# Peptides against a protein of PDB entry 7BDX: the designs that were tried, part 57

Target 1, 212 residues: chain A of PDB entry 7BDX
Amino acid sequence: EMGAAACTLLWGVSSSEEVVKAILGGDKALKFFSITGQTMESFVKSLDGDVQELDSDESQFVFALAGIVTNVAAIACGREFLVNSSRVLLDTILQLLGDLKPGQCTKLKVLMLMSLYNVSINLKGLKYISESPGFIPLLWWLLSDPDAEVCLHVLRLVQSVVLEPEVFSKSASEFRSSLPLQRILAMSKSRNPRLQTAAQELLEDLRTLEHN

## One batch from the design tools (peptide; aimed at target 1 A148 L152)

Design b2_p19_8_s1 (made by RFdiffusion4, then SolubleMPNN; from b2_p19_8, 6 letters changed)
Fold by OpenDDE base, seed 1:
Structure b2_p19_8_s1 (fold): chain B 212 residues (1-212), chain C 212 residues (1-212), chain A 19 residues (1-19)
Amino acid sequence: as target 1 above (212 residues)
Amino acid sequence: as target 1 above (212 residues)
Amino acid sequence: SAAEAELLSALGELNSRPF
């Protein structure tokens, strides 16, 4: 209870850039984000295929942690910190996204994908995550999720790769050979307007790259 | 571990007025401070006369909670919130200060006394705590502590009572009859300059009130 | 940049029962 309450408050205030700077300016930031990754990993390992209780203190706590990471990654100095000093946390997020089954821990997946997207705004961050082993297969695995919000945030991360020629050129062959085109085309017809738009934009970006 | 880390970060950022406003502006503040009081109480009850491990995660967590309360009370809107909406937390702090033995949990006592002092800056807060049952005996109990920092913060709280005629007049008879004058006189000769000064100033304030 | 305008803040509102 109390830990979840404290983390939830910290999550709320971490939406401020000045609060992120204050968190990172202390000697405690490195240790906090190290333990954050371990805590998220321990939680995911404990799920053993059971339906996550969305309202449990443990779930709320882990969501708050993922929210804090997202808000830190939303700030330029926070992205720099994560990419320079907390790479293990990024590796953990990538691993956990791979370990979770489709439809499992949807809210956590969304928050983790938001954090990766925010990291991808920096070329250094995008290079790091896109060069991670199994990154492209992971994107396609996540795009198989039945949840529209998960799929939306995957498409946004895929777009971050496609929009960066220096990154895309390294993976272009694997990307083209494994592209779940039929899945993306199905999403471009979604009743969810945000998912529909994101899928349409990505298809336009991909067509532009095939003609060049 | 993780809860203590999160609370420690929240404590650090709560030194900002804008962060205190953000904490209080949410729907979660009331519940957070309710659970804070319960957590502090549970911790103190668990001590059962043992020497507190200052470096334990539990101790660090409770210190961070007390630090957050202190920082909230340092801000005008935070004092108003505590006095209007979190009186149970103030009652808990007063109780815990009474339950702790001399020399027990010194750092926690200091943080709790700092929070009460900050609350006392508002006349409404000072009225509330000074009208609490056993408040004057509690001050003298705490003034018996061997720790100079505890005694310093007690003297500052006593001074807050003495400097407010409307509050002091209500308790003047009990105050004069129970005043540990010899203890305060001993503190005015302390090797700790802050304790020495606080005791001297209080003795001057008291002399001024006896002549009027 | 246009990319910075798309940065995602996770609002603490997702935790309907934080306690």
Scores: peptide ipSAE 0.046, ipTM 0.793, DockQ to the pose 0.045
OpenDDE base, seeds 2, 3, 4, 5: peptide ipSAE 0.027, 0.026, 0.047, 0.026; ipTM 0.789, 0.789, 0.794, 0.790; seeds 3, 4 fail the geometry check

Design b2_p19_8_s2 (made by RFdiffusion4, then SolubleMPNN; from b2_p19_8, 7 letters changed)
Fold by OpenDDE base, seed 1:
Structure b2_p19_8_s2 (fold): chain B 212 residues (1-212), chain C 212 residues (1-212), chain A 19 residues (1-19)
Amino acid sequence: as target 1 above (212 residues)
Amino acid sequence: as target 1 above (212 residues)
Amino acid sequence: SALEAELLKALGELNSRPF
């Protein structure tokens, strides 16, 4: 209870750039983000047996942690910190996104994908995550999720790769050979307007890359 | 571990007035401070059996909670919140200060006394805490502590009472009859310059009140 | 970049029962 409450308040205030700078300016940031990765991993590993209620203190705690990581990644100095000093946390997030089944822990997946998207805004962050082992297969695994919000954030992350020629060129062959085009085309017809738009934009970006 | 890390970061950022406003502006503040009081009480109740190592995760967690309360009380809107909406937490802090033995949990006592001192800056806060049952006996109990920093913060809290005529007049008879004058005189000769100064100032304020 | 405008903040409101 108290841990979830404290972490939830920290998540709320971490939406401020000044608070992110204050968190990262202290000697405690490295250890906090190290323990964050371990805690998120431990939570995901615990899911295969018990139907953890989405409203549990443990779930709320881990959602708040993922929210903090997302808000840190939303700030330039936070992205620099994550990519330079917390690579293990990024590796953990990528691993956990692979370990979770379609429809499992949707809220956590969304927050983790938001954090990776924010990291992808920096070329160094985008290079790091896109050069991760199995990254392209992971994107397609995540795009098979029944949740529209998960799929939306996957499409945004794919778009970050496609819009960066230096990153896309390294994976272009694998990307073209494995692209779930029918799935993206189906999403472009979604009733969810955000998902529909993201799928349409990505299809336009992909068409532009085929003609070059 | 993770709870202590999160709470410690929240403590660090709560030194900002804008962060205190953000914490209190949310719907989560009331429940957070309610659980804070319960957690601090549970910790103090656990001390009579096991020598809780001062560097334990549990100790660090409770110190961070007390630090957050102190930082909230350092801001005008935070004092208003505590005195209007979290009186049970103030009552808990007063109770815990009475339950702790001299020399026991010194760091926690200091933070709790700092929070009460900050609350005492507002006349409404000072009235509330000084009208608490057993408040004057509690001050003398706390002043018997061997720790100079505990005694310093007790003297400051006593000074807040003495400097407010509307509060002091209500307790003046009990105060004069129970005043540990020899103890305060001994503190005015302390090698700790902050304790020495606080004891000297209080003795001067008391002399001024005897001549009126 | 066009992507900088799309930076995502995670608001702490995702759960109806925060405690």
Scores: peptide ipSAE 0.124, ipTM 0.810, DockQ to the pose 0.045
OpenDDE base, seeds 2, 3, 4, 5: peptide ipSAE 0.107, 0.095, 0.117, 0.060; ipTM 0.805, 0.810, 0.806, 0.809; seed 2 fails the geometry check

Design b2_p19_8_s3 (made by RFdiffusion4, then SolubleMPNN; from b2_p19_8, 7 letters changed)
Fold by OpenDDE base, seed 2:
Order: C-alpha cells, then sequence, then structure tokens
Structure b2_p19_8_s3 (fold): chain B 212 residues (1-212), chain C 212 residues (1-212), chain A 19 residues (1-19)
C-alpha cells in the first residue's frame, strides 16, 4: 500500500523536467533503475496465469515504476541516462513485452511501449532497441494484441524505425518479409480514430519507402 | 527494497517548493499522508524491543516518509495543508515521540521533531501542537534522551512556545512547575556547540519572561 | 531530418504522464 502511494506520487512529480534532473543527479539513480527492472520482472513472473486484479497495490506500484521510466525517457537527459547507464532496464522491458500474452497486463504494456518510444526519440536509443535480438518478431507479437492502445503504441514504435533510414536499412529485409500487412490494413479501418490514423500514416510511410 | 528506494527519491525531490505544491495539488495527498501516519505507527509498534538495524529497508522507508513530512512542513502551503487537513498525522507524530524510549530510533525522532518545529512556524500549527494532550510532559521526556541532536530539536520546539506569548501564557503554570532546569543548565555546558547555544538562548528567553 | 527529430521530440514530450 504505502509503497504504491509513494511511487505513484513520484510518478506524478516526475512529469517535470526539473524533477527528472533531480532524480538523475542523485547518487542513487543507477541503483533505483536497476531495482526497478528487477521489480517489474518479478511482478510479471508472479502472474503465472493468475488474473491479477489490475487495481492491486502491487499492480499500481509496477505501473508507477513504468510511468517513472516513461517520464524519464521523455526528457533528453533522461534518454541519455537510460541508453548509457541503464541498458539492462531497456532489455528487461523488451523481454517483459515478449513474456506477456496478448490481452495480459494491457496498461503495463502501454507504459512500457511508451518508454521504448520515448527512448527511440534519440537515434542512439532507437539503434539500441532496434538491434535487440528478436525486436521485429516482438513488434508483430505485440500487434497481435486485441487492445487498440497496445497496437497504437506498437505502430508508433514501428514508425520510429521506418522514419529513420539508417535503422530501417539494417532490418529492411526482415521487416518486409514478416510485415503483418493485413493486420495493419485492418487497423486502418478501426473505429478507434487514433489507431486508424496511426495505421494509415504508417501505410503511407511504407509506400514511400517502396518507391525510393 | 524498491519501496524504500522510491520513497527516498520522493524525499529528495520534495526539498523543492514546486514539488511540494505538486504533491499537495493532487487528489491523492490526503490519502498519502493518512497512510504515512499509519505506516510510521506500524513501524514503531514492530520495534517491540528488537534492535532493528537502523539501515534496514523498512527503517529507510520510514525515514524517507518522515523526511517528506518535514519538507512539506517547511513550505507555507504545506504547513496549511498539514494543520488543516492532516491533523491525524501530527497527532501520530506526537504519539510516536512519546512511545519511543530514550536512545531509540534517534534519526526518526529528529525528523519527527523537525516536522513539528516546521509546523510551529505557523501560529495555528504552534497552537495545535502545544494544545495537544501531554505536550509539556512529552517535551521533558524527549529532553531526557541521551542524544544531543534529539535534545537540540526539543529545545528549538520549546523556544517556539516560549517566544509566542499567546501560546506560552496558556501553559505557563505547567511549564514553570515542571521545567527540567538542571537538565537545560547541563546542556548549556555541552561540548556540542549547537546544543550549548540553543540551551543558553532558551535560558536567556526564560529569564526575560520571569522579569515581565 | 532536424524537423523529424523535433517532431519525434514533441511526440515524446506528449508521453509525459502525471501518475
Amino acid sequence: as target 1 above (212 residues)
Amino acid sequence: as target 1 above (212 residues)
Amino acid sequence: SADEAELLAALGELNLRPG
């Protein structure tokens, strides 16, 4: 209970750049983000088929941790910190996104995907994430999720790769051979306007890349 | 572990006025400070003669909570919040200071005394604390502590009462009849320069009040 | 491009969430 409340407040105040700088400027930042990854991993491993109440203290605590990572990654110095000094946390997030089944822990998936997207704003971060083993298969696994918000954030992450020629060129063959085109086309007809727009834009970006 | 780390970071960033305002501006502030009091109380009750390692995760977590309360009370809007909306927390701090034995949980006592002192900067806060049942006996109990830092913060809180005529007049008879003068005189000869100065100043303030 | 980096940065800043 109290841990979840404290972590939730820390998440809330970490929406400020100055607070992110204060978190990172302390001697405890490395340890904190190391333990964050371990805690998130332990939570996902504990799910072992249990319908964890999404509103449990433990769930809220892990959501707040993922939210803090997201807010840190939203700031330039935070991205530099994560990519330089907390790569294990990024690897953990990628692993956990693969371990979670479609429809499982949707809110956590969204927060983790948002953190990865924020890291991808930096070319160094995008390179690191995209060169992770199984990254392209992971994107397609996540696009199989029935949740529109999960799929939206996957499409945004795919777009980050597609819009960076240096990164896309390295994975272009795998990307083109495995692209779930029918799934993305189905999303472009979604009733969710954000998902519809993101799928349409990605299809346009992909068409532009085929003609170049 | 993770709770202590998160709460320690929240404590660190709460040294900023803007962060205190952000904490208080949320819809969760009341609940957070309610649970804070309960958590601190549960910790003190769990000590039941065990030499808790002062460096345990649980101890660090409770220290961080007390630190957050102290930082909130250091800001004008934070004092107004505590005195208006979190009186139960102030009552809990006063109770816990009474429950802890001399020499027990010294660091926690110091943080709790600092929070009460910060609340006493506001006349409404000083009135509330000083009118609490057993307040004067509690001050003398705390002055029996062998720790110089505990005694220093007690003397500062006593001085807050003495320097406010409206508050002092209400308790003057009890104060004069129970004043541990020999203990304060001993502190005025302490090798600790801060304790020595605080005890000397308080003795001068008390002499000034006897001649008026 | 610099414009794409600014756009991505702006999109990233939109991911700041109050808890």
Scores: peptide ipSAE 0.017, ipTM 0.778, DockQ to the pose 0.021
OpenDDE base, seeds 1, 3, 4, 5: peptide ipSAE 0.012, 0.018, 0.008, 0.008; ipTM 0.767, 0.766, 0.767, 0.775; seeds 3, 5 fail the geometry check

Design b2_p19_8_s4 (made by RFdiffusion4, then SolubleMPNN; from b2_p19_8, 6 letters changed)
Fold by OpenDDE base, seed 1:
Structure b2_p19_8_s4 (fold): chain B 212 residues (1-212), chain C 212 residues (1-212), chain A 19 residues (1-19)
Amino acid sequence: as target 1 above (212 residues)
Amino acid sequence: as target 1 above (212 residues)
Amino acid sequence: SAAEAERLKALGELNSRPF
């Protein structure tokens, strides 16, 4: 209980750039983000047996942790910190996104995808995550999710790769050979306007890359 | 571990007035401070059996909680919140200061006394804590502590009462009849310069009140 | 950076989630 309440407050205040700078300016940031990855991993590993109620203190705690990582990644100095000093946390997030089944832990997946998208704004961060083993298969695995919000944030992450020629060129062959085009085309007809727009924009970006 | 790390970061950032406003501006503040009191009480109740190592995760967690309360009380809106919406937490802090033996949990006592002193800057807060049952005996109990930092913060809290005529007049008879004058005189000769100064100032304030 | 600003302009917005 108290841990979840504290993390929830820390998540709320971490929306401020000044608070992110204060968190990262201390000697305690490295330890916090190290334990964050371990805690998120331990939580995801615990899910295969017990139907953890989405509203549990443990779930709220891990959601707050993922929210903090997202808010840190929303700030330029936070992206620099994560990419330079917390690569293990990024590796953990990528691993956990692979370990979670379609429809499993939707709220956590969304926050983790938001954090990876924010990290992908930094070119070094984008290079790091896109060069991770199995990254392209992971994107397609995540795009098979029934949740529209998960799929939206996957499409935005894919778009972040596609819009960077230096990164896209390295994976272009694998990307073209494995692209779930029918799935993205189906999303471009979604009733969810955000998902529809993201799928349409990505299809336009992909068409531009085929003609070059 | 993760709870202690999160609370420690929240403590660090709560030194900012803007962060205190952000914490208190949310719907989660009431729950957080309610659970804070319960967690501090549970910790103090656990001490009579096991020598809790001062460097334990549990100790660090509770110190961070007490630090957050202190930082909230350092801000005008935080004092207003504590005095209006978290009186149970103030009652808990007063109770825990009574339950702890001389020399026991020194770091926690110091933070709790700092929080009460900060609350005492607000006249409504000063009235509330000074009208608490057994408050004058509690001050003398705390002043028997072997720790100079505990005694310093007790003297500052006593001074906050003495300097407020509206509060002091209500307790003046009990205060004069129970005053550990020899103990305060001994502190005025301390090698600790902060303790020495606080004891000298309090003795001067008390002499001024005897002549009126 | 200028490069991050261009990427943000192309991608639309950063994700911040208030609690």
Scores: peptide ipSAE 0.253, ipTM 0.835, DockQ to the pose 0.021
OpenDDE base, seeds 2, 3, 4, 5: peptide ipSAE 0.205, 0.186, 0.236, 0.229; ipTM 0.837, 0.837, 0.837, 0.839

## One batch from the design tools (peptide; aimed at target 1 F63)

Design b2_p20_1 (made by RFdiffusion4)
Pose (drawn by RFdiffusion4):
Structure b2_p20_1 (pose): chain A 212 residues (1-212), chain B 210 residues (1-210), chain P 20 residues (1-20)
Amino acid sequence: as target 1 above (212 residues)
Amino acid sequence: EMGAAACTLLWGVSSSEEVVKAILGGDKALKFFSITGQTMESFVKSLDGDVQELDSDESQFVFALAGIVTNVAAIACGREFLVNSSRVLLDTILQLLGDLKPGQCTKLKVLMLMSLYNVSINLKGLKYISESPGFIPLLWWLLSDPDAEVCLHVLRLVQSVVLEPEVFSKSASEFRSSLPLQRILAMSKSRNPRLQTAAQELLEDLRTLE
Amino acid sequence: AAAAAETMEENAAKLEEVEA
């Protein structure tokens, strides 16, 4: 209970750039981010499906962990630190997104997809994520999630890699062969404006790159 | 005059999340949200055989109080703090909406309805408002108000209550059937565009979940 | 979050009217 309370407080204060700089400056953050991935992996493996039932100081603990990782990656030196020091944590995030079934731990998936988008803002972070093993199959599969907020964060991540045609050119062929053009087109007609324009903007960039 | 000027200044700065977080600790020593409800209750009681005066120092004081409550509830930890600590203030807001006759204190009713909408974004806040005494009769009473802005914010709150699970096993199925569908339909053909669109949106949501 | 931000902007607009 005490461990989760401290992680929740750290999640609250981690929204500040001054606090994020202080976390990376203290010579204990490396251990914190290594054991964070182990705790997130342990939490996901412990779930035999079901849902989560807002596990008392268990789910709030991992949510605080993913929330901290997201708030750290939101700061320039935070996403820089993560791609240099905590590459194993990025591997764990990408692995846990594929390991989580659609509709299972939706809040954890959005926090994790938000952190991947933030790390992709760093040039090396974009290279590391896009060059990870089944990255493209993971993207199109996360789009098969019924939750609209998960689809929105997948489209935002796809738009981020698509916005760097150099990195996008390495993962060619499968971007044209396997892309769920129909699902992205359906998302460009959603009554939810943020999801609708995210898919509309991604479609504009996808059609423009195939011709230009 | 001095009290209202300081409250208006606080309403201006309360649009910042950093300021809202700083306000939530101050409620301990000086019961800011406890005495806010008393001041709002005292103001409406003082309008015995009369309606609003406006441009007054007293009118802008309560407007600033309701505006601050709204700006606090607009921040996630603000609406979380209100539903845990200031449940009496939420009671007072819901009570004063029913106590206020139609056409009386229109600007105050709109600000109060905006704060309830914001608190309803929090899961416990939604339960607390929808399970409050006389809540459905209050929605009907507020929709009989001639002012379009008040009707708009009632429809926005009703839409917030209609969306999300609320157990969904006839707990929310009866809430939808018990609404003034005729008045919502009349407001869907309204000449006020903002009101017409809110009633239209609400009607789509009522039909979607039927 | 977005709905709350819109409500906050609308409340700020009402404050400008009160100040005016």

Design b2_p20_1_s1 (made by RFdiffusion4, then SolubleMPNN; from b2_p20_1, 14 letters changed)
Fold by OpenDDE base, seed 5:
Structure b2_p20_1_s1 (fold): chain B 212 residues (1-212), chain C 212 residues (1-212), chain A 20 residues (1-20)
Amino acid sequence: as target 1 above (212 residues)
Amino acid sequence: as target 1 above (212 residues)
Amino acid sequence: DEKAEEIREETDELHEELLE
């Protein structure tokens, strides 16, 4: 309980750029983010395949951890820190997103995807994530989720790859061969306006790439 | 481990006034400080009389908690919050300071005393603390500590009481009758310059009160 | 930067939602 409360407060205050700088300016940041990955991994491994996301202190704690990572990644110096000094954490997030089944731990998936998207704003981050083994299959795995918010953040991450020629060129063959076009088309007709827009924009970007 | 790391970071960033305001501006502050008191109490109760302060995640966690309280109390709005909305926490700190033996949990004592000193900067806080049952005996109990830093912060808190006529008048009889004058005189001759100064200043303040 | 800010705002919204 106390850990979850403390971590939740740390999450809230980490919305400030100055707080992120303070976190990173100390000598504790490396340790914190190392343990963060381990803690998230332990949580995900404790979940049975049929266990839904519980309203628990443990879940709240892990959400706060993922939220902190997201907030750190929202800042330029935070992105630089993660890509240079906490790559293992990024690898862990990618792994956990692969380990989770469709519909499992939806809120955690959203936060993790948001963190990866924030990292992807940095070209180094985008390169690192996109060059991870199984990255393209992972995107399609995640896009099979029934949750619209999960799918939305997947589409945003896909768009980050597609819009960067230096990154997209490396995966273009695999991307084109495995693209779940019918799924994306279905999303472009969604009643969820955010999902609909993201899917439409991605389809437009893909069409532009085919004509070039 | 993760809880201690998170709480330690929260402690570090809480040195900022803006962070303290952010912590208090949310709806989670009350819960956090409630659990803080409970956690510190549980830790102290887990200690055997002969157990020294351990280099453990648990001790680090509790130090961070006490540090957060200290940092919150360093800010005007934080003092107001503690005195109005978290009195139970202040009561807990006073209790724990009484429960700890001389030489036991020295660092925790220092942090707790620092928090109480910060609260004492506010007249409401000083009134609240000084009107606590057994407050004057508690000061003398704490002043029996072999640690110079513990004694220093006790002397500072004593000075806060002595320098406020509205507060001192309520306890003047008990204070004068129980004052460990020989102990304070010994401290005024200490090789520790901070302790020496604090003891000398307090002796001067006391002399001024006797002549008025 | 604008995209990062949007995600930060969304994270804050989700933070409040998760704690309600």
Scores: peptide ipSAE 0.027, ipTM 0.805, DockQ to the pose 0.400
OpenDDE base, seeds 1, 2, 3, 4: peptide ipSAE 0.023, 0.026, 0.025, 0.024; ipTM 0.800, 0.805, 0.803, 0.801; seed 3 fails the geometry check

Design b2_p20_1_s2 (made by RFdiffusion4, then SolubleMPNN; from b2_p20_1, 14 letters changed)
Fold by OpenDDE base, seed 5:
Structure b2_p20_1_s2 (fold): chain B 212 residues (1-212), chain C 212 residues (1-212), chain A 20 residues (1-20)
Amino acid sequence: as target 1 above (212 residues)
Amino acid sequence: as target 1 above (212 residues)
Amino acid sequence: SELAEENRQETQELGEELLA
C-alpha cells in the first residue's frame, strides 16, 4: 500500500519538467528504471490467463510506474535518457505489450503505448523502437484489441512510423504486406470519434505514400 | 525494492518547495501521510530488541519516508498541513522516538527529530508537539542516546522550546525540575563541535531565563 | 513538444480517473 501511494505521488509530480530533470540528475535514476521494468514484467507474469487487470494496490503501483515512464519520455532529456541508458526498459515494454492478450490489462497497455509514443517523438527513439524484432507484427497484434483506447494509441504509434521516411523506408515492404487494412478501415467508421479520426488520418497518410 | 526506489526518488525531489506544494495540492496527500505513519510504526515494531537498523530495502524505504516528512515540514505550507491534517503522523513520530532505545535506529531518529524540529518552526507546530503527553521525559530519554547526532537534534528541539516564552512558560516547572543538566554540561565539552556548540548555546539560553 | 505535453496531460488525467 505505501509503495503504491509513494509511487502515485511520484507519478503526479513527474508531470513537471523540473521534477523529471531532478529525477534524472540524481544517481538513482538508472536503478529506478531498471527495477521499474522488472516490476512491470513481474506483475504481468503474475496475471492468470485472460484475467483483467485487478483493482488492487499492485495494479495501481504498476500504473503509476508506467505513468512515470510516460512523463519522463514526454521531456526531451527524458527521451534521451531512456534511449541511451534504459533501453532494457523499452525492450520490456515492447515485450509486455506482446505478452498481454487483447482485452487484458487495457489501462496498462494504454500507458505503455503512450510511453512508446513519447519516446518515438525523437528520431533516435523511433528508430530504436521500430528496429526491435517483431515490432510490426506487434503493432498488428495490438490493433486486434477490442478496446478503442488501445487501438487509438496503436494507430498513433503507427502514424509516427509512417510519417518518418527514414524509418518507414526500412520496413515499408513488411509494413505494406502485413497491414491489416480492413481493420483500420473498420476503425475509420468507429463511433468513437478519436479512434475514427486517427484511423482516417493514417489512411490518408498511407495513400499519400503510395502515390509518392 | 521498487517501493524503496520510488520513495527514495520522491524524497529527493521533495527537497523542492514546488514539489512539496504539488504533493499537498493533490487529493492523495492525506492518505499518503496516514500510511506513512503506519509504515514507520510497523517497521519499528518489527525490530527485535536492541537490533540496530538493518541495511535493507525496508530501512531505506522508511528513511525515505522520514526524509519526505522532513522536507514537507521545512516548508511553511507543509508545516500547516502536518499540524492541521496529519497530527496522527506527528503523534506517531513522537511515539516511535519513545519506543526506540538509545543507539537503536540512529539514522531514523535523526530524521524524525529533524522533522519535529521543522514542525516546531511555527508556533502552532511547536505548541502541538510540546503539549504532547510525556514530551519532556521523551526529550531526556532521547538525550541519553550515545549518538552525537541524535543528541544534537534533541538539543535543537529543546532550544526551540526554550526560546518560545509562551510554550516554555507552560512547562517550565517540569522542565527545570527534570533537566539533565550534567548531561548537557558533558555535551558542552564534547569533541564533536556541532554538539558542543548546541549544548553551549542551550546552556546560555537557560542561564538567561533564570535571571529573568 | 505539443504532442508530448498532450500525452503528459492525458496520462495525468487517466491517473486521476483510475486512482481517484
Scores: peptide ipSAE 0.032, ipTM 0.819, DockQ to the pose 0.400
OpenDDE base, seeds 1, 2, 3, 4: peptide ipSAE 0.030, 0.029, 0.029, 0.029; ipTM 0.818, 0.819, 0.819, 0.820; seed 1 fails the geometry check

Design b2_p20_1_s3 (made by RFdiffusion4, then SolubleMPNN; from b2_p20_1, 13 letters changed)
Fold by OpenDDE base, seed 3:
Structure b2_p20_1_s3 (fold): chain B 212 residues (1-212), chain C 212 residues (1-212), chain A 20 residues (1-20)
Amino acid sequence: as target 1 above (212 residues)
Amino acid sequence: as target 1 above (212 residues)
Amino acid sequence: SEAAEETRKETDELGKELLA
C-alpha cells in the first residue's frame, strides 16, 4: 500500500520538468529505472491470460511507474537519459507491449505507448525504438487492440516513424508489405474523434509518401 | 525494493518547495500521510529491543518517509497542512520517539526530531506539539540519548519552546522542575561544536528567563 | 515539445482516472 502511494505521488510531481531534472540529477536514477523495468516485467508475467487490470496496489504501482517514465520522456533531458542510459527499460516496454494480449491491461498499454511516443520526439530515441527487433509487427499487433485509446497511441507512434524520412526509409519495405490498411481505414471512420483524426492524418501522410 | 527506491526519490525531490506544493495540491496527500504514520509505527513495532537500524529496504523506506515529512514541514504550507490535517502523524512521531530506546534508530530519531522542529516554526504547530501528553518527559528521555545528533535536535526543539513565551509559560513549572541541568551543562562542554553551541545558547536563554 | 506536453497532460488525466 505505502509503496504504491509513494510511487503515485512521485508520478504526480514528475509532471514538472524541474522534478524530472531533480530525479535525474541524483545518483539513484539509473538504479530506479532498472528496477522499474524489472517491476513492470514481473507484474505482466504474473498476469494470467484471463487476468485484467485489478484495482490493486500492484496495478497502481505499475501504472505510476509507467506514468513516471512517460513524464520523464516528456522532457528533453529525460529522453536523453532514457535513450543513453536506460535502453533496457525501453526494451522492456517494447517486450511487455508484445506480451500483453489485445484488450489486456489497456491503461498500462496506453501509458507505455505514451512513453514510447515521447521518446520518439528525439530522433535518436525514435531510431532506437524503430530498429528494435519485431518493432513493425508489434505496431500491427497493438493496432488489433479493441481499445480506441490503445489504437490512438499506436497510430501516433506510427506517425512518428512515417514523418521521419531517415527512419521510415529503413523500414519502408516491411512497413508497406505489412500495413493493416483496412484496419486504419476503419479507424478513420471511428466514432472516437481523436482516433478518427489520427487515422485520417496517418492515411494522408502515407499517401504523400507513395507519391514521393 | 522498488517501493523504497520510489520513496527515496520522492524524498529527494521533496526538498523543493514547488514539489511540496504539488504533493499537497493533490487529493492524495491526506491518505499518503495517514499511511506514512502507520508505516513508521509498524516499522518501529517490528523492532526488538536489541534490533538497530538495518541497512534494509524497510529501513530505507521509513527514513525516506521521515525525510519527506521533514521537507514538507520545512515549507509554510507544509506546516499548515501537517498541523491542520495530519495531526495523527505528529502524534505518531511523538509516540515513536518515546517508544525508541536511547541509542536505538538514531538516524530515524534525528529525522523525526527535525520534522518536529520544522513544525515548531509555526506557533500553532509548536503549541500542538508542546501540549501533547508527556511532551516534557519525552524531551528529557530523548536528551538521555548517547548520540550527539539526537541530543542536538532535542536541544533545538527545547529552544523553540523556551523562546516562545506563550508556550513556555504553560509548561514553565513542569519544565523547571524536571530540567536535566547537569546533562545540558555536560553538553555545553561537548567536543561536538554544534552540540556545545546549542547547549550553551539554551543555558543562556534559560538564565534570561529566570531573571524575568 | 507541444506533443510531449500533451502526453504529460493525458498521463495526469489517466492517473486521476485510475487512482480515483
Scores: peptide ipSAE 0.252, ipTM 0.837, DockQ to the pose 0.383
OpenDDE base, seeds 1, 2, 4, 5: peptide ipSAE 0.231, 0.227, 0.230, 0.230; ipTM 0.836, 0.835, 0.836, 0.836; seed 1 fails the geometry check

